# Ledger of designs, part 34: peptides against a protein of PDB entry 3V4L

Target 1, 386 residues: chain A of PDB entry 3V4L
Amino acid sequence: GQPLAKDKVALLIGNMSYWEHPKLKAPLVDVYELTNLLRQLDFKVVSLLDLTEYEMCNAVDEFLLLLDKGVYGLLYYAGHGYENFGNSFMVPVDAPNPYRSENCLCVQNILKLMQEKETGLNVFLLDMCRKRNDYDDTIPILDALKVTANIVFGYATCQGAEAFEIQHSGLANGIFMKFLKDRLLEDKKITVLLDEVAEDMGKCHLTKGRQALEIRSSLSEKRALTDPVQGAPCSAEALVRNLQWAKAHELPESMCLKFQCGVHIQLGFAAEFSNVMIIYTSIVHKPPEIIMCDAYVTDFPLDLDIDPKHANKGTPEETGSYLVSKDLPKHCLYTRLSSLQKLKEHLIFTVCLSYQYSGLEDTVEEKQEVNVGKPLIAKLDMHRGL

## One batch from the design tools (peptide; made by RFdiffusion4, then SolubleMPNN)

Design b1_p10_5_s1 (from b1_p10_5, 6 letters changed)
Fold by OpenDDE base, seed 2:
Structure b1_p10_5_s1 (fold): chain B 386 residues (1-386), chain A 10 residues (1-10)
Amino acid sequence: as target 1 above (386 residues)
Amino acid sequence: MTKLVSYSTE
């Protein structure tokens, strides 16, 4: 019969905004496009940008809670990384310069933990460099992996080589994602699909002799990313997993705020990633006696590190949101919350209405506090260990 | 001009 997945779960991490290392751009687009493709393949996708070491550890722990016997697990990483002694290390955004294994996440340790869950398929897509880090002489003592015959690694580059992105005047993919995205929906064994991506990448004149896809696989079965999920959640564990994923992707409902002056504001929310949300405000009703009227959001929790200079923009693009802008209402003020994983408490903020009456020179202000609970990934208590 | 940027930190 056709192979069935008990469920399909993906964790996608894109690190770009490094503190002590060169900033990247492609992981934004790559994580977004891969998220949309994996959702079409019935994956439960958690998509995260710009994680610290602690936040990456917690994201992996939450991902492992979604894994169980016969579940397909996919980990994608785009960012800085290295490979020492056949071990792959993902570099967090807060990693020091130089970084060591103690500052980074070992992919083979994650694989060990996935094998303990008795997963049906383990796919790693690693869009990072595989150069040796000469500042790290640590030999990880890894326990022997189980022989599960269900492991696939797609490395964006060869051992000892670099991965690249294309920088131009607009948004662009990394080299790996540029070719992967065109084939990812094909009903093929995952190793055959990746081999076709390797052939397509090998035709690219820009990366010829610089980057080539490497596939490592123990996969003995004809497993595909297109494999159907086994029907209705038959177990209590499957219901819990579905509820946990749904909580991590629940947006606040749109609100209509009414001010004493008779102005009505629509407050709306959009997800860009599991840890990135856009807030937008629009004036939906204004009394004729009010000549000027603006609605600002302010007083965000300090944990979110919101710069007021980047809040309340006239376009989504001015906030750094280039991907979801087509799906947003026009003629709003936009604010991008890019670090929802840092939120320990409820998202409470102020909506400030500034307005002027006809024939009065003085501006009037009204304020309303809004509590939207824990949005998106902030519902997963990624902070439970502190 | 299209520029390739390495994910290397070196």
Scores: peptide ipSAE 0.392, ipTM 0.896, DockQ to the pose 0.862
Fold by OpenDDE base, seed 3:
Structure b1_p10_5_s1 (fold): chain B 386 residues (1-386), chain A 10 residues (1-10)
Amino acid sequence: as target 1 above (386 residues)
Amino acid sequence: MTKLVSYSTE
C-alpha cells in the first residue's frame, strides 16, 4: 500500500536582509511559493523570513517539537550558506563578516535531532552555496548518525559550487525553486521527483556549468511528499502538535473601530509569512460633514523596529508586500510587520484618525489604542530562552 | 538585463 505519514511538518527559512553580507531577493518568493505548494500537500508549514542566529535556533527547536514518530519533516532554507567537510551551514542575517560555524546553524546537527524523533521521512532542501568557508577551520565532531534510511537532501548546487538567483525588474525565484515548484505536487518518490528537477535545471542555459542539483539519499522506502496524512489525530501528542501549529498561524480578528466624530474604521490583518503580517485600515463610514479622513497606525512595540516612513502606505507593494496584494482589500492604508518573531509582549498599537470638517482648515485627530494579542509566530514565544 | 546573483558572500 501507499505509505502513510503520521503528520507532515515543514519549516521554511528565507534569509535575504543580511546585515554584513550581500542582500538577496529570491528567498522571499521561494519561501512563499513553497509554502503554498506544501500546504496543498497537507503540510503544516512554518514560514519565516530574515532570522538572526538566535531566532533560527528557536525556529528549529519549535520545528523539532512538531516532529514525532512517523511524522514527515521538511526543512527548506534559502540564503547564504557554506559547506565545510560535508557539513552544511545556514548563515543567519546577523552573521558577522567573516562568519564561522559558531555563528551558523549546522544542518547535520538538525538531522541528528530529527532522527531522535523517529521521523518517517527527513527532507532537507538547501538553496544555498556549498563553497568552503576558508575563515572557518572548525571540524565539527558529529556523533555517528543513526541508520534510519529515511533521509533525503536536495542541494540546490554541487559541493564546492554556488547557488544563484535571477535578479530582474520583477519578482523571480532562485534557480532551484524555479524548477522545484513545477514538480513538487507530483505523486512520485521524493528522490525521483528531485532527479526530474535536476534534469530540468540542467537544461537552464544561465546556470549550465555553474549550478547543478545534487541529491543525497538513504531513502529505502517509496515515500512521496504526496503521501496522505494518517486520519484524525489519535494521540495526545498529535493534538498538542496541531494546537501548537494552529497558534502560530492565528491572525487577529478584523475589528471595526468607531471614533467620536462618527467615522468607522475597519482594521484588518493578513499573513504573508508566519512572522510577517500586513495591517490594513479602511474607512467604512464617514459622516458627510467630514471632507477628508485617514486612519494611520502608529506607536508599535519597539521590538518590531517599525519605521513610520514605511508604515501607512497607499499600496501593499509600497510596504514591500508584493505576494499577498491580490488577496488584500483595496483603498486601504497598509503597514507590513516583518519581524513578528521579535515580539515579546502583546501587539499593542494606536490607530490615529486624522480628519477635516467642511469649512474648517484645521485637522482634528482622534486616537484609539488596539491590543491584538500575540499574532502568528509571536504566540510561540520564540524569545523565552533569553 | 537579467543578472545572476550568487548566494556566495565572496
Scores: peptide ipSAE 0.387, ipTM 0.889, DockQ to the pose 0.885
Fold by OpenDDE base, seed 4:
Formats: sequence, C-alpha cells, structure tokens
Structure b1_p10_5_s1 (fold): chain B 386 residues (1-386), chain A 10 residues (1-10)
Amino acid sequence: as target 1 above (386 residues)
Amino acid sequence: MTKLVSYSTE
C-alpha cells in the first residue's frame, strides 16, 4: 500500500537580518512560498524569520516536541551556513564575526534527535553555503547515527560550494527554491523529486558551474511529501501535537473599538509567518462633525523592538510586508511585528485616535489600551530557560 | 543587472 504518515510537521527558518554578516533577501520569499506549498501537502508548518542562536535552539526543541513515531519531519533552512567535516551549520542572526560551531546549530545533531523520535521520514532542505569555515577548527565528535533508512538531505549546493540568491529590483526566490517550488507538489518519491529539481537547476545558465543541488539520502521506502496523513488523531500524543501547533498559529480576534467622540475603529490581525504579524487599523464609522481622523498603534512591549518610524504605514509594503498585502484590507494603517518570538508577556499596546472637529484648530486624542494575549509563536514561550 | 549574492560571509 502507499505509505502513511502518522502526521507531517515542518520547521522553516529564514535568516536574513544578520547583525555582523551580509544581509539576505530571498529567505523571506522562500520560507513564505514553501509554507504555502507544505500546507497544501497537509504539513503542520512553523515558519520563522530572523532567529538568534537561542531562538533557533528553542524553535528546534519545539519542532522536536511535534515529532513522534511515524511522523514526517521536514526542516528547511535558508541563510548563511557552512560545512566542516560533513557537518552542516546553520548561522543564527546574532552570530559573531567570525562565527564558530558553538555559535551555530549543527543539522546532524538535529537529525540525531529526530531519529530518537522514531520519525517516519526526515527531510532536510538546506539553502545555505557549504564552504568550510577556516575560523572553526572544532572537529565535532558526532555520535553514530542510527540506521533508520528514512533520511533525505537536499542541499542547495555541493560540498565546498556557495548557494546564491538573485537580487533584482523585486523580491525573488533563492536559486534552490525557484526550482523546488515548481515540483514540490508532485506525487513522487522525495529523492526522485529532488533529482528532477537538480536537473532543472542544472539548466540554469546563471549558476552553471557555481551551484548544483546535492542529494544525500538513505531512503529504503517509497516516501513522498504527498503521502497521506493517517486519519483522525486517535492518540493522546496526536491531540497534544495538534493543540501545540494550533497554539502557535492562533491569531487575535479582530476588534471593533468605540471612542467617546463616536468614531469606530476596526482593529485586525494577519499572520505573515509564525513570528510575524501585521496589525491593521481602519476607520469604520466617523461622525460628520469630525473632519480628520487617524488611528495609530503605539506603546508596544519593549521586547518587540518596534521602531515607530516603521509603524502605522499607509501600505503593507512600507512596513516590509510584501507577501500578504493582497490578503489585507485596503485603506488601513499597517504595523508589522517581526519578532513575536521575543514576546515574554501579553501583547498589550495602545490604539491612539487622533482627530479634528470641524471649526476647531486643535487636534484631539483619545486612547484605548488593547490586550490581545500571546499571538502566534509567542504562545510557545520560546524564552523558557532564561 | 542580475546580481548573484552568495550565502557565504566571505
């Protein structure tokens, strides 16, 4: 019969906004597009941008809690990286210059932990460089991996080579995701699918002789990303997994705020990623005596590091949100919260209504505090351990 | 002009 997955879980990490290293762009698009494709494949997807070392460790730990016997686990990473002695290291955004293995996450260590969960399939898609880091002389003593015959690595590049993105005037995929996305929904053994992606990448004149997909696999069964999930979760473990994933994706409910002046504001929320939320405000009712009226969001928790210069924009794109802008209501003010993983407390903020009456020169302000609890990934308390 | 940007920090 066709293999069945007990469940399907994916962690997608895109690191771009490095502190001490060159900034990237494609991981934003790549994580977003891959999230949408994997959701069509019935994956539970956690999608995270711009993680520190500590936040990456916690994201991996939470991902491992979603894994169990016969579950399909997929890890995607796009960002800076290196490979020493056949060990792949993902570079966090806070990594020093130069970075070492102690500042980075070893993919083979994650694989070891996934093997302890008795997973049905382990897929790693690594859109990072595989050059040696000469500043890291650490020879990792990796414990011998178990012979599970359920492992697939798709490396965006060959050993000792670079992975690339194409920077144009617009958003573009990395080279790997550009070809992967066109085949990802095909009902094929994952190694066959990746081999076809490798052939398609090999036709790309831009990266010919610079980047080529490498497939490293030990996969004894015909397993595909299209393999159906086993029916209704009958186990307590499957219910817990479903609840844990659902918590990480729970948006605040939209609110209708009523001000004393008779203005009504709609406050809405949209998820761009598991750690990125757009807040939007719109005026839904205005008394005729009020000639000008704007609704700003302010007084965010300091942990979110929100620059007021990037808040309350007339377009989603001005906040840096280019992907979900089509699904957002028009004629709002938009604010992008890009670091929800940093939120230790409830998301409390102020809605400030600024307005002017006909025949009064002075601007009037009314304020309402809003508590939306812990949105999205902030419910997982990724800071537990400090 | 198409610019390739490496995911290497070098």
Scores: peptide ipSAE 0.369, ipTM 0.878, DockQ to the pose 0.858
Fold by OpenDDE base, seed 5:
Structure b1_p10_5_s1 (fold): chain B 386 residues (1-386), chain A 10 residues (1-10)
Amino acid sequence: as target 1 above (386 residues)
Amino acid sequence: MTKLVSYSTE
């Protein structure tokens, strides 16, 4: 019969906004497009942008809690990285310059922990460089990996080589994701699918002789990303996994706020990623005696590092949201919360209505506090380990 | 202009 997955879980990390390193662009698009494709494949997807070392460790730990016997696990990473002695290191956004192995996440350590879960398939997709870091002389003594036949690595490049993105005037994928996305939905053994992606990438004139896909696999079975999930969750562990995933994807409900002046505001929420949410406000009713009114969001929790200069924009694009802008209501003010993983408490903020009456020069303000609980990834309490 | 950007920090 066709192989069955007990469940399918994916963690996608895209690091771009490095503190001490060159900023990237493609990981935004790559994580977003891959999230949508893996959801069509019935994966439970957590998608995270711009994580610190501590936040990356916690995201991996939470991902490992979702893994169990016969579950398919997929880890995707796009960002800076290096490879020393066959060990792959993912570079967090807060990594110093220069960075060492102690500042980075070792993929082979994650693989060891995934093998302890007796997973049905482990897929690593690593869209990072594999050059040696000469500032790191540490040889990690990795314990011998268990001999398992269920591991696949798709490296965006060969050992000692670089991975690339194409920067132009618009949004673009990284070179790896550009070719991966066109084949990801094919009902093929995952190693056959990646081999076809390697052939397609090999035709790219821009990266010919600079970047080539490498496949490393122990996979002895015919397993595909298209393999169906087993039916209704029969185990207590499967119920817990489904509940944890559902909590990490719950948006706040849209609200209608009523002010004393008779203005009504619609407050709405949209997910761009598991740690990135857009708040939008619109005036849905205005008394005729009020000539002008605007609804601003303010007084956010300090842990979110929200610059007021980047809040309350007339377009989603002015907030840095280019991907979900088509699905958002028009004629709103938009605010992008890009660091929901930093939220320790409930998301409490103020909606401030500024308005003017006909024949009065003075502006009037009314304020309402809004508590929306813990949105999206903030429900996982990624900070509980500090 | 189209620019290739490496994911290398060097």
Scores: peptide ipSAE 0.393, ipTM 0.888, DockQ to the pose 0.892

Design b1_p10_5_s2 (from b1_p10_5, 6 letters changed)
Fold by OpenDDE base, seed 4:
Structure b1_p10_5_s2 (fold): chain B 386 residues (1-386), chain A 10 residues (1-10)
Amino acid sequence: as target 1 above (386 residues)
Amino acid sequence: MTKLVSYSTD
């Protein structure tokens, strides 16, 4: 019969806003598009942008809690990286210059931990460089991996080579995701699918002789990303996994705020990623005596590092949100919270209504505090280890 | 003009 997955879980990490390293762009698009494709494949997807070392470790730990016997696990990473002695290292955004293995996450260590969960399939999609880091002289003593015959690595490039993105005037995928996305929904053995992606990438004149997909696999069974999930969660563990994933994706409910002046504001929330939320405000009712009014959001928790210069924009794109802008209401003010993983407390902020009456020169302000609890990934308390 | 940007830090 066709293999069944007990469940399907994916962690997608896109690092681009490096502190001490060149900034990237494609990981934003790649994580978003891959999230949408994997959701169509019935994956539970956690999608995270711009993680520190500590945040990456916690994201991996939370991902490992979602894994169990016969679950399909997929890890995608897009960002800076290196390969020493056949070990792949993902570089966090806070990594020093130069970075070492102690500042980075080893993919083979994650694989070891996934093998302890008795997973049905382990897929790694690594859109990073595989050059040696000559500043890291550490020889990782990796414990011998178990012979599970359920492992697939799709490397965006070959050993000792670079991975690339295409920077132009618009948003574009990285080279790997550009070809992967066109085939990802095909009902094929995952190694056959990746081989076809390798052939398609090999026809690309831009990367010919610079980047080539490498497939490393120990996969004894015909397993596909299209393999159906086993029916209704019958186990307590499957219920817990479903609840844990659902918690990481709970948006705040939309609110209607009423001000004393008679203005009504709709406050809404949208998820761009598991750690990225857009807040939007719209005026839904205005008394005729009020000639101008705007509803600003302010007084965010300091842990979110929200620059007021990037808040309350007339378009989602001015906040740096290019992907979900089509699904957002028009004629709002938009604020993008890009670091929800840093939120230790409830998201409390102020809605400030600034307005002017007909025949008054002075602007009047009214304020309401809003508590929306812990949105999205902030419910997982990724910081509880300190 | 299409620019390739490496994911290398070198």
Scores: peptide ipSAE 0.386, ipTM 0.887, DockQ to the pose 0.866
Fold by OpenDDE base, seed 1:
Structure b1_p10_5_s2 (fold): chain B 386 residues (1-386), chain A 10 residues (1-10)
Amino acid sequence: as target 1 above (386 residues)
Amino acid sequence: MTKLVSYSTD
């Protein structure tokens, strides 16, 4: 019969905004496009941008809680990385210069923990460099991996080589994702799909002799990303997994705020990623005696590190949101919250209405506090232990 | 002009 997945879960991490290292661009597009494709494949997807070491550890721990016997687990990473002695290290955004293994996440340690969950399939898609880090002299003593015959690595590049993005005047994919996205929905054994991606990437004249896809697999069964999820959740663990995933993707409900002057504001929320939300405000009713009015959001929790210079923009693109702008209402003010994983408390903020009456020179302000609880990934309390 | 950017920090 066709193989069945008990469930399908993916963690996607894109690191771009490094503190001490060169900034990247493609991980934004790659994580977003891969999220949409994996959702069409009935994956439960957690998508995270710009994680610190601590935040990456917690994201992996929460991902491992979603894994169980016969579940398909997919980890995608795009960012800086290195490989020492066949161990792959993902570099967090807060990594020092130079970094060591103690500042980074070892993929083979994650694989060990996934094998303990008796997963049906383990897929790693690593869009990072595989050069040796000569500043890291540590040899990780990895415990012997179990022979599970269900592991697939798709490395964006060969051992000791670099992975690349193409920087144009606009947003573009990394080289690996550019070719992967065109085949990801094909009903093929995952190793056959990745081999076809390798052939397509091999035709790229820009990266010829610099980057080539490497496939490392022990997969003995004909498993595909298209394999159907088993029907109704038969276990308490499957119900918990479904609830945990749903909790991490719950947006605040849209609100209609009414001010004393008779102005009505629509407050709305959109998810760009599991840790990135856009707030938008629009004037839905204005009394005729009010000639001008604007609705600003302010007084965000300090944990979110919101720069007021990037808040309340006339377009989503001015906030740094280029991917979801087509799906947003027009004629709003937009604010992008890019670090929801840092939120320890409820998201409480102020909506400030600034307005002017006909025949009065003075601007009047009214303020209303809004509590939207914990949005998206902030519900998982990924900061537990700080 | 198309530029390749490495994911290496070195």
Scores: peptide ipSAE 0.414, ipTM 0.897, DockQ to the pose 0.855
Fold by OpenDDE base, seed 2:
Structure b1_p10_5_s2 (fold): chain B 386 residues (1-386), chain A 10 residues (1-10)
Amino acid sequence: as target 1 above (386 residues)
Amino acid sequence: MTKLVSYSTD
């Protein structure tokens, strides 16, 4: 019979905004496009940008809670990384210069933990460099991996080589994602799919002799990303997993705020990633005696590090949101919350209405506090250990 | 011009 997945879960991490290292651009687009493709494949996808070491550890722990016997697990990482002694290290955005293994996440440690969950398939897609880090001489004593015959690594590059992105004037993919996205929906054994991606990448004159896809696999079965999920959640564990994922992807409902002056504001929310949300405001009703009015959002929690200079923009693109702008309503003010993983408490903020009456020179202000609870990834309480 | 940017930190 066709192989069945008990469930399908993916964690996608894109690190770009490094503190002590060169900033990247492609992980934004790559994580977004891969999220949309994996959702079409019935994956439960957690998509996270710009994680610290602590936040990456917590994201992996939450991902491991979604894994169980016969579940397909996929980890994608795009960012800085290195490989020492056959161990792959993902570099967090807060990693020092130079970084060491103690500042980074070891992929083989994650694989060990996935094998303890008795997963049906383990896929790692690593869009990072595989150069040796000469500042780290640590040999991780890894326990022997179990012989599970269900492991696939897709490395964006060869051992000791670099991974690349294409920087244009606009949005562009990394080299690996550029070719992966065109084949990811094909009903093929995952190792055959990745081999075809390797052939397509090998035709690229830009990366010829610089980057080549490497596939490592122990996969003995004909498993595909297209494999159907086993029907309705028959177990308490499957129900819990569905509820956990749903909580991490629940947006606040759109609301209509009514001010005393008779102005009505529509407040709406959109997810860009599991840790990135757009807030938008629009004036939906204005009394004729009010000649001008604007609705601003302010007084955000300090843990979100929101710069007021980047809030309340006339376009989504001015906030740094280039991917979801087509799905947003027009003629709003837009604010991008890019660090929802840092939120310890409820998202409480102020909507401030500034307005002017006909024949009065003075501006009037009205304010309303809004509590939207814990949006998206903030429901998982990734900070419970501090 | 298309610029390749390495994910290397070196």
Scores: peptide ipSAE 0.409, ipTM 0.904, DockQ to the pose 0.854
Fold by OpenDDE base, seed 5:
Structure b1_p10_5_s2 (fold): chain B 386 residues (1-386), chain A 10 residues (1-10)
Amino acid sequence: as target 1 above (386 residues)
Amino acid sequence: MTKLVSYSTD
């Protein structure tokens, strides 16, 4: 019969805003496009940008909690990385210069933990360099992996080689995602799909002789990303998995705020990623005696490190939100919260209404505090342990 | 102009 997935879960990490290393651009677009494709494939997707070592460890731990017998697990990483002695290391945004294995996440350790879950398919898509790090001479004593089938690695490049992005004046993909996205929805065995992506990349004149896709597989079965999920979650574990994923994707409800002056504000929320939310405000009612009226959001939790200079913008793009701007309402003020994984408490903030009456020179202010609980990834309490 | 940028930290 056609293989069935018990469920399908993906963790996508895009690291760009490195502290001590060159900044990247493509991981933003690559994580977003891959998220949308995997959702069409009925994957439960957690998408995270710009994670520290601690945040990456917690994201992997939460991902591993969603894995179980016969579940399809997909890990995608785009960012800096290296390979020493056949071990792949993902570099967090807070990694020192130089970094070592102790500052990085070993993919083979994650694979070991995925094998313990008896997963139906394990896919690693590693959009990073595979050069040796000469500052790290440590040989990780990896415990012996179980002899399990159904593992697939798609490396964006060959051993000892570099991965690349295309930088244009606008948004662009990494080289790997540029070709992967065109085939990802095909009903093919995942190794056959990746072989076709490798052939397409091999035709690319920009990366010819610089980057080539490498496929490492123990996949003995005809499994595809298109394989249907086994019907309604009948097990307690499947219900828990569905609830855990739903928590990481729950947006605050849209609110109508009423001020004493008779102004009504609509406050809305949109997800760009599992750790990135857009807040937007709009004036939905204004008394005729009020000539000027603006609604600002302020007083965010300090853990979010929100620069007021980037808040309350007239366009989503001015906040750094280029991907979801088409799906947002127009004529709002927009604020991008890009670090929801850092939120320890409830998201409490102030809506400040600034307005002017006809015939008065002085601006009047009214404020309302808003508590929206823990939005998106903040519900997983990724900080439990500091 | 299209620029190829390495993910290397070197």
Scores: peptide ipSAE 0.409, ipTM 0.902, DockQ to the pose 0.867

